# Ledger of designs, part 3: peptides against a protein of PDB entry 2ODG

Target 1, 89 residues: chain A of PDB entry 2ODG
Amino acid sequence: MTTSQKHRDFVAEPMGEKPVGSLAGIGEVLGKKLEERGFDKAYVVLGQFLVLKKDEDLFREWLKDTCGANAKQSRDCFGCLREWCDAFL

## One batch from the design tools (peptide; made by RFdiffusion4, then SolubleMPNN)

Design b1_p8_4_s3 (from b1_p8_4, 6 letters changed)
Fold by OpenDDE base, seed 3:
Structure b1_p8_4_s3 (fold): chain B 89 residues (1-89), chain A 8 residues (1-8)
Amino acid sequence: as target 1 above (89 residues)
Amino acid sequence: GPEIRLAP
């Protein structure tokens, strides 16, 4: 399957201070929910991703539990962080 | 701050 331009934009460079909404799969609705839970920056979600040892099932379950992400949204977000880490971590 | 979930 193909990736979105949003995914490509995110994985192309260091994430710096990018907001959580810059992650693929995270739109306005999910972004606001994540921000309310203290995940305002993409790097905070990256931190969560890393302490879950980059496990797809654990991360996608966490995202669903935390902000109500559906299967596609959690897949897109996981893939975005996985590929960013492969490039920059 | 955010509540962090740890892997089992």
Scores: peptide ipSAE 0.771, ipTM 0.963, DockQ to the pose 0.908
Fold by OpenDDE base, seed 4:
Structure b1_p8_4_s3 (fold): chain B 89 residues (1-89), chain A 8 residues (1-8)
Amino acid sequence: as target 1 above (89 residues)
Amino acid sequence: GPEIRLAP
């Protein structure tokens, strides 16, 4: 599968304090919903990803339930976190 | 804070 520049920018460097909206698949609409739920930083979503044991189905289901992400958005977000972890975790 | 979902 091809990736976006947004994905490549995210996975290329340490996450730091990047906002949740910096995650691939998370636009302004989903980002706002996540922020309202307390997931304001990308690293908070990373935490959720990790306690779900990096399971794709569980994470994508969670993202859908939490902010209404569609299949592509959840796929992009999962892939973004997976590749970041492969590089830095 | 955020509500965290745990894996079964």
Scores: peptide ipSAE 0.773, ipTM 0.963, DockQ to the pose 0.905
Fold by OpenDDE base, seed 5:
Structure b1_p8_4_s3 (fold): chain B 89 residues (1-89), chain A 8 residues (1-8)
Amino acid sequence: as target 1 above (89 residues)
Amino acid sequence: GPEIRLAP
């Protein structure tokens, strides 16, 4: 499957202080829900991703449980963090 | 703050 420009923009550089909404698959609706749960920065979601040991199933399940992400949204978000970590972690 | 889920 092809990636979005949003994905490419995120994985191309250090994430710094980028908001959670910068993650591929995370739009305004999901971003707001994540922010309300304390996941306001992309790096906080990265932290969750890492303590789940980068496991796709665990992470995507977590994202669904936390903000109601559908399969496409959770796949995009997982892929975004996976590829970012491959480049910069 | 965020509640973190740990891997089982």
Scores: peptide ipSAE 0.771, ipTM 0.963, DockQ to the pose 0.906
Fold by OpenDDE base, seed 1:
Structure b1_p8_4_s3 (fold): chain B 89 residues (1-89), chain A 8 residues (1-8)
Amino acid sequence: as target 1 above (89 residues)
Amino acid sequence: GPEIRLAP
């Protein structure tokens, strides 16, 4: 499937201090909900992704439970983190 | 801070 420019921008460089909203699939609505839960930086969500051992089903379920992400949003976010890890981890 | 979910 195709990816967004937002996805490509994220996976192309080190994550640094990028806000959670920089993740593909995470717009303003989901970003605010994640920030309220303490996931203010993309690297905090990366941490959650890693302790779930990069499992797609577990991560996407977590994202849905945590911020109400739909299937497209969770798929985009998962793919974003997976490809970033493939490049930089 | 964030509450982290652990894998089973």
Scores: peptide ipSAE 0.775, ipTM 0.964, DockQ to the pose 0.913

Design b1_p8_4_s4 (from b1_p8_4, 6 letters changed)
Fold by OpenDDE base, seed 3:
Structure b1_p8_4_s4 (fold): chain B 89 residues (1-89), chain A 8 residues (1-8)
Amino acid sequence: as target 1 above (89 residues)
Amino acid sequence: MPEIRLAP
């Protein structure tokens, strides 16, 4: 599957203090909604991803419920975090 | 203060 440059940039290095908007699939609209819910940094969303035990269906459902992400956005975001974890966790 | 969802 092809990935975006945004995805590649995210999975290539430790995420540190990167904002939530740096996650693939998370644009300005979804990012603002996530920030309003307290998910301002990518590592906070990572935390949610981890307590859902990296389950794709649970995470994508959560993202949809939390910020209104569509199927592509949630898939891109999940893939981004999955590959980051495979590399650095 | 994010609200965290836990897996069932």
Scores: peptide ipSAE 0.752, ipTM 0.960, DockQ to the pose 0.903
Fold by OpenDDE base, seed 5:
Structure b1_p8_4_s4 (fold): chain B 89 residues (1-89), chain A 8 residues (1-8)
Amino acid sequence: as target 1 above (89 residues)
Amino acid sequence: MPEIRLAP
């Protein structure tokens, strides 16, 4: 598994008020769709991740259903949140 | 408000 600089930047520090678009796998298109659905901050998506009990399949399915994320985008986003949680939660 | 999906 390789990671992007965007992933590394996200998992390296507390997420604070970072916008949803700061999540790995979430570009402009997906970010705007998530924002329209009320997921404007990365921590809101984190909340969704947590109530899904950090389950990869449930989360990736949710992300696909919510914003149309493809397999790579959902994997990148999941990995980003998983590693962030391992470090900070 | 975001609609939150709960795990089954």
Scores: peptide ipSAE 0.755, ipTM 0.960, DockQ to the pose 0.908
Fold by OpenDDE base, seed 2:
Structure b1_p8_4_s4 (fold): chain B 89 residues (1-89), chain A 8 residues (1-8)
Amino acid sequence: as target 1 above (89 residues)
Amino acid sequence: MPEIRLAP
């Protein structure tokens, strides 16, 4: 599996105040839907990821239910947060 | 406010 430059940019540094759209797999369409649901910053999605105990199936299901993410989008987003946590938590 | 899902 290869990663995108967007993924590499995200996992390389503390996420700070980065918008939700900075997450790999989250484009403009999904980002707007997440923002409408109150997930405007990447760290809010990180919070959801953490209370799901970093479980891939639970998180990807949540993302699909919340913004309509497809399998690739949810996989990319999960991988992005997993690798960020491995580096910075 | 975001609605947070908890693991079962």
Scores: peptide ipSAE 0.756, ipTM 0.960, DockQ to the pose 0.904
Fold by OpenDDE base, seed 4:
Structure b1_p8_4_s4 (fold): chain B 89 residues (1-89), chain A 8 residues (1-8)
Amino acid sequence: as target 1 above (89 residues)
Amino acid sequence: MPEIRLAP
């Protein structure tokens, strides 16, 4: 499989204050829905990812439930956070 | 505040 440039840009450096929309798979529509639920920064979604013990099924289900992400969007978002954590956590 | 889902 290949990754997007958005994914590569995200996993290449510390997360800092990047908005939730910087996550791969999270476009403007999903980003706004996440922001409305209090997930305005990528690190808040990271927190959710971590308390789910980095479990793919749990996280992707959560993302679907929270913002309506489809399978590709949730896959891309999960992969983005997984690889970021592998590099920096 | 965001609602956080905990793993079972």
Scores: peptide ipSAE 0.755, ipTM 0.960, DockQ to the pose 0.906

Design b1_p8_5_s1 (from b1_p8_5 with S1M Y7A)
Fold by OpenDDE base, seed 5:
Formats: C-alpha cells, structure tokens, sequence
Structure b1_p8_5_s1 (fold): chain B 89 residues (1-89), chain A 8 residues (1-8)
C-alpha cells in the first residue's frame, strides 16, 4: 500500500511540537476529540503508542475507543508512528 | 492531563 504526503511529511523529520493533527489519519474531527482528552501534541499520542509497546491491535483499539477512529484512520496513524519510530527512536 | 491505557 502507498502512503499519503501527510504521512511522508511526518516521518521525514523530528516530531518536535507538532500538533496531534499532524499525524496521518488524524483530521480535524479526530484531532479535536484527542485534544479534549489531553492528547494535544503528536508526542503525547507517541507516548501512548510506546506505553502499548508499539502493539498494532492495542493501539488501534485505543484510538478507536478514544476518538472514534475508523479502520483506515487507525491504520494510517499507527503506520505513521511506527515508521517515525523506526527512523528516529 | 491525558489518561494513558496500560498494556496488559
């Protein structure tokens, strides 16, 4: 499968202070819901990803439970964080 | 503050 430009832009550089909406699969709707739960920066979601030991099923279930992400959105977000970690962590 | 889900 191919990735989006948003994915490529995210995985290409250090995460820094990027907002949660910078993550692939996270649009305005999901971003607002994540922010309401305290996940305002991409690195906070990275924290959850790491707490779950980078497990795909656990992370995607968490994302669905937390902000209502569908299968594609959770797949895109997981893949974005996985590839970022492979490059920088 | 965010609430984190623990891994089993």
Amino acid sequence: as target 1 above (89 residues)
Amino acid sequence: MPEYREAP
Scores: peptide ipSAE 0.755, ipTM 0.958, DockQ to the pose 0.916
Fold by OpenDDE base, seed 2:
Structure b1_p8_5_s1 (fold): chain B 89 residues (1-89), chain A 8 residues (1-8)
Amino acid sequence: as target 1 above (89 residues)
Amino acid sequence: MPEYREAP
């Protein structure tokens, strides 16, 4: 499948202090909900991704439960973190 | 503080 420019911008460089909203699939609505739950930085969501051992089903289910992400949003977010890890982890 | 979900 094709990726967004947002995805490409995220996976191309170190994550640093990027806000959670920088993740592909995470817009302002989902970002605000994640921030309210303490997931304010992209690296905090990365932490959850790693705790779940990079499992796609577990992560996408978590994202849905936590902020109400739909199938495309959770797929985009998972793919974003997976490809970032492949490049930098 | 974020509450992390553990893997089963």
Scores: peptide ipSAE 0.756, ipTM 0.958, DockQ to the pose 0.912
Fold by OpenDDE base, seed 4:
Structure b1_p8_5_s1 (fold): chain B 89 residues (1-89), chain A 8 residues (1-8)
Amino acid sequence: as target 1 above (89 residues)
Amino acid sequence: MPEYREAP
């Protein structure tokens, strides 16, 4: 499978204060919904990812439930966080 | 505040 440039940009460096919309798979529509739920920064979503012990099914289900992400969006977001953690955590 | 889902 190939990745997007957005994914590559995210996993290449510490995420710092990057907004939630910087995550692969999270566009403006999903980003706004996540922000409304208090997930305004990428690191807040990272927190949820870690609380779920990096479990793909749990995380992707959560993302779907929380902002209506489809299968591709949740896959892209999960992969983005997984690879970031592999590099920096 | 965000509400976090706990792992089962």
Scores: peptide ipSAE 0.757, ipTM 0.959, DockQ to the pose 0.912
Fold by OpenDDE base, seed 3:
Structure b1_p8_5_s1 (fold): chain B 89 residues (1-89), chain A 8 residues (1-8)
Amino acid sequence: as target 1 above (89 residues)
Amino acid sequence: MPEYREAP
């Protein structure tokens, strides 16, 4: 499957203080909802991803429950974090 | 203050 430029930009470098909205699949609407729940930085969502032991089903379910992400959005976000971790963890 | 979901 092809990836977005947003995905490529995210996985190419350390995430540092990047906002949650920099994650692939997370647009302005989902980003605001995540921020309201305290997930304001990409690394906070990474934390949740790691707590769930990188499990795709658990993470995508969490994302759906937390901000209403659809299947594509949760897939894109999961893939973004998975590939970032493969490169930098 | 995010609330984290724990893995089962």
Scores: peptide ipSAE 0.754, ipTM 0.958, DockQ to the pose 0.927

Design b1_p8_5_s2 (from b1_p8_5, 3 letters changed)
Fold by OpenDDE base, seed 5:
Structure b1_p8_5_s2 (fold): chain B 89 residues (1-89), chain A 8 residues (1-8)
Amino acid sequence: as target 1 above (89 residues)
Amino acid sequence: MPEYRLAP
């Protein structure tokens, strides 16, 4: 599989205060839904990713349940966080 | 696997 430029931009540098919408797979619609649930920064979603022990099925299920992400969106978001963690965590 | 959910 290939990655998007958005994915590459995210995994290339420290996360800092990047908004939740900076995550691959998270556009304006999903970002707003995540923000209304308190997941306003990418690092808050990272927190959820980590408490789920980086489990793909659990995280993608959570993302779907929380903001209505489809299969591609949840895959892209999971891959983005997985590769960021491999580089920086 | 634990299935914890955050509540910010």
Scores: peptide ipSAE 0.134, ipTM 0.800, DockQ to the pose 0.145
Fold by OpenDDE base, seed 4:
Structure b1_p8_5_s2 (fold): chain B 89 residues (1-89), chain A 8 residues (1-8)
Amino acid sequence: as target 1 above (89 residues)
Amino acid sequence: MPEYRLAP
C-alpha cells in the first residue's frame, strides 16, 4: 500500500507515550472519540490490536464500532500498527 | 476465534 508521512513517522520509532492521534488514519475527530472511550494513548489501541490477535477484520470492525472510522481510516490505522509490530515486536 | 474487546 501507499503510505502517508504520518504512517512512516509512526512506524519508524518505538511507540512510547504517543497519543492516539499519532496513529495513521486517526485525526482529531476520531482521536477525541477514542480518548472519550479510554483509548488515549496509541499503546492502548495497540493493546486492542494484540488481543484481537492482529486480525485485520476484527480490528477494523472494532475501530469502526468504537469511533466511527471509515474504511480508509481503519485500513490506515491497521496498517500502521501491523508495520510497527513487524519492526518492534 | 474469540473476539476480545478492551474496556479501559
Scores: peptide ipSAE 0.124, ipTM 0.788, DockQ to the pose 0.143
Fold by OpenDDE base, seed 2:
Structure b1_p8_5_s2 (fold): chain B 89 residues (1-89), chain A 8 residues (1-8)
Amino acid sequence: as target 1 above (89 residues)
Amino acid sequence: MPEYRLAP
């Protein structure tokens, strides 16, 4: 599928201390909701992704339930973390 | 599959 420049920028380098809003699919609205729930850094969302064993359905359901992400937003976020892990984990 | 949820 076609990816955004935001996705490409995220998967190209180590995650470090990047904010949650750096994840593809996570804009200002979703980012603020995630931060309010304690997911302020991209690596905290990565943690959730990993404890769900990188399962797409489980992660996308979690993201929807946690911040109200729609199908495209959750797909973009999942793809971003999947490809980052493939490169760096 | 287990459905763990983090609660920071």
Scores: peptide ipSAE 0.127, ipTM 0.793, DockQ to the pose 0.145
Fold by OpenDDE base, seed 3:
Structure b1_p8_5_s2 (fold): chain B 89 residues (1-89), chain A 8 residues (1-8)
Amino acid sequence: as target 1 above (89 residues)
Amino acid sequence: MPEYRLAP
């Protein structure tokens, strides 16, 4: 699969304090919804990803339920976190 | 499997 530059930028370095909108698949609309629910930083979404034991179906369902992400958005976000974890966790 | 959801 082809990845975006946004994905590559995210997985290339430590996450630090990057905002939730830095995650691939998370644009301004989804980012604002996530922030309203308390998921303001990418590392908070990482936390959800980890407590779901990196399960793709559970995470993508959660993302859909939480901010209305579609299939591509949730796939991109999941892939972004998976590859970041493979590199840095 | 557990299905925890964070509630910030």
Scores: peptide ipSAE 0.128, ipTM 0.796, DockQ to the pose 0.145

Design b1_p8_5_s3 (from b1_p8_5, 3 letters changed)
Fold by OpenDDE base, seed 5:
Structure b1_p8_5_s3 (fold): chain B 89 residues (1-89), chain A 8 residues (1-8)
Amino acid sequence: as target 1 above (89 residues)
Amino acid sequence: GPEYRLAP
């Protein structure tokens, strides 16, 4: 597995008030769709991740259904949150 | 603003 700089930037520090678009795999298109559904901050998506008990399949399915994320986007987003939680939660 | 429900 390789990671992006965006992933590394996200997992390196507390997420605070970072917008949803700061999550790896979440670009402008997906970010706007998530925001329209109420997921405007990265920590709200973190909440969904935790409600789903950090389950990869459930989270990636949710992300796909919620904003149309493809397999790579959902994998990148999941990995981003998983590694952030491993470091800070 | 937009409303949402976390989905268990």
Scores: peptide ipSAE 0.086, ipTM 0.715, DockQ to the pose 0.404
Fold by OpenDDE base, seed 1:
Structure b1_p8_5_s3 (fold): chain B 89 residues (1-89), chain A 8 residues (1-8)
Amino acid sequence: as target 1 above (89 residues)
Amino acid sequence: GPEYRLAP
């Protein structure tokens, strides 16, 4: 599968204080919903990703249930965090 | 602050 420039930009550097909307697959609509649920920074979503032990099915299900992400969006978001962790964690 | 729960 190919990745977006948004994905490449995210995985290329430390996460810092990047907003949740910086995650691949998370646009304005999903970002606002995540922020309303307390997930305002990408590192908070990273926390959930790690609590779920990096499990793809669990994380993608959580993302769907939390903000209504579709299959493409949850796949992109998962891949973004997976590759970031491989590089920096 | 924000109210959220991280859970397995």
Scores: peptide ipSAE 0.058, ipTM 0.694, DockQ to the pose 0.414
Fold by OpenDDE base, seed 3:
Structure b1_p8_5_s3 (fold): chain B 89 residues (1-89), chain A 8 residues (1-8)
Amino acid sequence: as target 1 above (89 residues)
Amino acid sequence: GPEYRLAP
């Protein structure tokens, strides 16, 4: 499957203090909703991803329930974190 | 403290 440049930029380096909006699939609208719920940094969403043991269905369901992400947004976000973890975790 | 709660 093809990926966005945003995805490639995220998975290419340690995430450090990158904001939640740096995650593929997370735009300004979803980013603001996530920030309101305490998920202001990408690494906080990474934390939830890991708590859910990298399970795609559980993570995507969580993201939908938390910020209203649609299927493409949740898929892009999951793929972004999965590939980052494969490279750096 | 944080206003979020990670949950499995």
Scores: peptide ipSAE 0.053, ipTM 0.687, DockQ to the pose 0.412
Fold by OpenDDE base, seed 4:
Structure b1_p8_5_s3 (fold): chain B 89 residues (1-89), chain A 8 residues (1-8)
Amino acid sequence: as target 1 above (89 residues)
Amino acid sequence: GPEYRLAP
């Protein structure tokens, strides 16, 4: 399975203040919906990811329910956070 | 602050 350049850019460095739209799988549409729900920074979504104990099914379900992410979008977002955590957490 | 809630 291949990753996007967006994914590689995200996992390569500390998250800092990156907006939620910097996450792989999160485009402008999903990003705006997440922001409307209070998830304006990537680290807030990271928080949810960690609260869910990095569980893929739970996180992807949450993302779908929260912003309407499809299977690929939720997969990309999960993988992005998983690999970031493997590198920096 | 933001109106989000983190849910386990």
Scores: peptide ipSAE 0.108, ipTM 0.733, DockQ to the pose 0.439

Design b1_p8_5_s4 (from b1_p8_5, 4 letters changed)
Fold by OpenDDE base, seed 5:
Structure b1_p8_5_s4 (fold): chain B 89 residues (1-89), chain A 8 residues (1-8)
Amino acid sequence: as target 1 above (89 residues)
Amino acid sequence: GPMYRLAP
């Protein structure tokens, strides 16, 4: 699957304090909505990803319901977290 | 600040 440079930049290094907007698929619009819901850091979204046991369907549904992510945005975000976890978790 | 809950 083709990935973005944003994805590659995220999965290449520890997450640290990166803002939620650093996640692939999360732009300014979705990022602001996530921040308004308390998900201001990428690691908070990681928390939800882990609570959902890394399940793609559950996570992507949650993301759609939480910030209005479309299919591509939720796929990109899921893939970003999945690959980061495979490398660092 | 904003409140949130992580939910399975």
Scores: peptide ipSAE 0.120, ipTM 0.751, DockQ to the pose 0.405
Fold by OpenDDE base, seed 1:
Structure b1_p8_5_s4 (fold): chain B 89 residues (1-89), chain A 8 residues (1-8)
Amino acid sequence: as target 1 above (89 residues)
Amino acid sequence: GPMYRLAP
C-alpha cells in the first residue's frame, strides 16, 4: 500500500517533541481525544506501542478503544510507528 | 494535566 506524505515526514527524522497529531492516521479529532487521555506527544503513543511489544492487533485495538480510530486510521498509525522504529530504535 | 496509564 502507498503511504502519505505525513507518514513519510514522520519516519524521516527523530521524533523529538512532535505532537500526537503528527502521527499518520491521527487527525485533529483523534489527536484531541488522545491528548485528553494524556497522550499529547507522539513519544507517549510510541511508549504504548512498545509496551504492547509492537503487536499490530493489540495496538490497533488499543487505539480504537482509546480514541475511536477506524481501521484505516489505526493501520496508518501503526505503520508510522513501525517504520519509525525500524529506522531509529 | 491529565493522568494516563500505559497498559501491556
Scores: peptide ipSAE 0.117, ipTM 0.751, DockQ to the pose 0.389
Fold by OpenDDE base, seed 4:
Structure b1_p8_5_s4 (fold): chain B 89 residues (1-89), chain A 8 residues (1-8)
Amino acid sequence: as target 1 above (89 residues)
Amino acid sequence: GPMYRLAP
């Protein structure tokens, strides 16, 4: 599978204070919904990803339930966090 | 800020 430039930009460096919208698969609509639920920074979503022990099905289900992400959006977001963790965690 | 809960 190919990745987006947004994905590549995210996984290339420590995420620091990047907003939740910096995550691949998370656009303005999903980002606002995540922010309303307290997930305003990418690292907060990373926290959920880690609490779920990096489980793809659990994380993608959570993302769908939390902000209405579709299959591609949740896949892109999961892949973004997985590859970031492989590089920096 | 907003309240949230990480859910295992």
Scores: peptide ipSAE 0.117, ipTM 0.754, DockQ to the pose 0.408
Fold by OpenDDE base, seed 3:
Structure b1_p8_5_s4 (fold): chain B 89 residues (1-89), chain A 8 residues (1-8)
Amino acid sequence: as target 1 above (89 residues)
Amino acid sequence: GPMYRLAP
C-alpha cells in the first residue's frame, strides 16, 4: 500500500525523543489523548507495541480503546511501528 | 511519575 510522508519520515531514522504525534495515524486529537494517558513519546507507544509482541490485532484494539483511534489511524500507526522495528530494532 | 501502565 501507499504510505504518507509522515510515515516515511518516521521510519527513516532512530526515533529518539520524538513525540507521540510523530507516529503515522496519530494527529493532534489522538496525540493529546495518548499524552494524558502517559504515552507522551513515540517510544512509550513502541513499548506497548513490543509488550503485545507486535501483534496487529492486539495493538490496534489497544490503540482504539486507549485513544479512540479509527481503523485507518490504527492501521497507519501499526504499520509505522512495524516498519521502524524492521529497520532499527 | 508516569500515569500509564503497559498492558500485555
Scores: peptide ipSAE 0.119, ipTM 0.752, DockQ to the pose 0.413

Design b1_p8_6_s1 (from b1_p8_6, 3 letters changed)
Fold by OpenDDE base, seed 5:
Order: C-alpha cells, then sequence, then structure tokens
Structure b1_p8_6_s1 (fold): chain B 89 residues (1-89), chain A 8 residues (1-8)
C-alpha cells in the first residue's frame, strides 16, 4: 500500500477544523454529498468512525451508503482516519 | 446544518 500526499498532509498534524474534503479519498463530489448530509468537517466523519469503533468494514460501508464512495475512496478515507487516530487520539 | 444521526 502507498499513500497520497493528501493522506500524509492529513495525518501529520491535528485535525482542527479541516473540512471534510481534506480527508484522503474524499474529493469534491463526495465532499459535497457528505456536506449535504451534515458531515462538513473532517471531525464529524471522525465521530462516525469512532461510533463504529474504528471498524473498517462498518465505516467503509457507511461511507459508501452515505456518499457513494468506491472501494479505493473508502479505503483511503478509512486509512487516513485510522492513522490520524493512532497518532493523535 | 445538523448531521444525520450517527449510524450504530
Amino acid sequence: as target 1 above (89 residues)
Amino acid sequence: MIPEAPRL
């Protein structure tokens, strides 16, 4: 597995108020859909990630159902949050 | 905007 610069930028520092679109795997299209559902900040998606007890399958299923993320997008987003949590949570 | 309730 390789990571994107977007992933590295996200996991390198506290999340703060970063928009949902800062998450790896979340582009403009998915970001807009997440925002429409009230997930406008990365930390709101983090909340869902934590509610699901960091379970990869549950989170990726949720992301797919919520914004139409494909397998790569959901994997990238999950990995981004997992590694951020390992570093900062 | 209030997000949809977290799915458990």
Scores: peptide ipSAE 0.293, ipTM 0.873, DockQ to the pose 0.134
Fold by OpenDDE base, seed 3:
Order: structure tokens, then sequence, then C-alpha cells
Structure b1_p8_6_s1 (fold): chain B 89 residues (1-89), chain A 8 residues (1-8)
């Protein structure tokens, strides 16, 4: 499957203090909702991803429940974190 | 702010 430049930019380097909106699939609308729940940095969402043992269905369900992400948004976000972890974790 | 506790 093809990826966005946003995805490629995220997975190419350590995430450091990147905001949650840097994650593929997370735009301004979803980002603000995540920030309201305390998920202001990409690494906080990474934490949830890891707590769920990198399970795709559980993570995507969580993201949908937390910020209203649709299927494409949750898939893009999951793929972004999965590939980042494969490279850097 | 402190986020909601991670969901298992």
Amino acid sequence: as target 1 above (89 residues)
Amino acid sequence: MIPEAPRL
C-alpha cells in the first residue's frame, strides 16, 4: 500500500517531542480531541499502542472511541506507529 | 494535563 509523505516523515527519525498531530491519520480535528484527553504528544499515543501490545484491532478501536477516528485515519495512525517501532524500538 | 489512564 502507498503511504503519505506525512507517514514517511514520521517513521524516518526518532519522534522526540513531536506533537500528536504529526502522526499519520491525525489531522487538526482529531489532534485537538486527543489533546483534550491528555494525548498531546505522539509518544503518549505510542504508550497506548504499546500497552495494547501493538494489537491493531484494539488500538484502532481505542482511537475511534477516544477521538472519533474513522477506519482510514485509524489504519494510517496504526501503520505509522507500527513502522516507527520496527525501525527504532 | 494528565491523560486518561491507558486502556487494557
Scores: peptide ipSAE 0.280, ipTM 0.866, DockQ to the pose 0.134
Fold by OpenDDE base, seed 2:
Parts: sequence; structure tokens; C-alpha cells
Structure b1_p8_6_s1 (fold): chain B 89 residues (1-89), chain A 8 residues (1-8)
Amino acid sequence: as target 1 above (89 residues)
Amino acid sequence: MIPEAPRL
């Protein structure tokens, strides 16, 4: 599995105030849906990721239920947060 | 706005 430049850009540095759309797998469509549900910053999604104890199946299911992410989008988003946490948490 | 409550 290869990663996108978007993934690499996200995992390379502290996420700070990055918008939710900065997460790999989260484009404009999914980003807007997440923002409407109050997940406007990447760190809010990180919070959900951590509440789910970094469980891939639970997180990807949540993301699908919350914004309609498909399998690739949820996989990319999960991988992005997992690798960011491995580096900075 | 507040986000929807985290799901456990």
C-alpha cells in the first residue's frame, strides 16, 4: 500500500489547527459533512479516534456512519491518524 | 457549535 502526498504532509508535523479536510481520505464532500456534525478540525476527529482506542474497525465504521466515507476514504483517514499518533502522541 | 458526542 502506498500513501498520498496529502497523507505524508499530514503525518509529518503537529496537526495544530488543521481543518478536518486536511486528513487523508477526507475531501470537500466528506469534510463538509463532518463540519456540519461539529467535526471542523482534524483534532476533533483525532478525539473520536482516541475514544475508540485506535480501533480500526470501530473508527472506520464511525466515519462511514457519520459522513458516508467509502472503504478507501475510511482506510486512508484511519491510516493518517494512526501514523500521526505513532509519531507525535 | 458543539460536535456530536463521541461514540464509544
Scores: peptide ipSAE 0.291, ipTM 0.873, DockQ to the pose 0.134
Fold by OpenDDE base, seed 1:
Structure b1_p8_6_s1 (fold): chain B 89 residues (1-89), chain A 8 residues (1-8)
Amino acid sequence: as target 1 above (89 residues)
Amino acid sequence: MIPEAPRL
């Protein structure tokens, strides 16, 4: 599968204070919903990803439940965090 | 805002 430029930009550098909307698969709609639930920074979503022990099914289910992400959005977001962790964690 | 507690 191919990745987006947004994905490549995210995984290429430290996460820092990047907003949640910087995650691949997370657009304006999902980003606002995540922010309303307190997930305003990408690193907060990273925290959830790590608490779930990087499990794809659990994370994608959580993302769907939390902000209504569809299958592609949750897949893109998961892949973004997985590859970032492989590089920097 | 306080984030929702992570789901285990």
Scores: peptide ipSAE 0.295, ipTM 0.876, DockQ to the pose 0.133

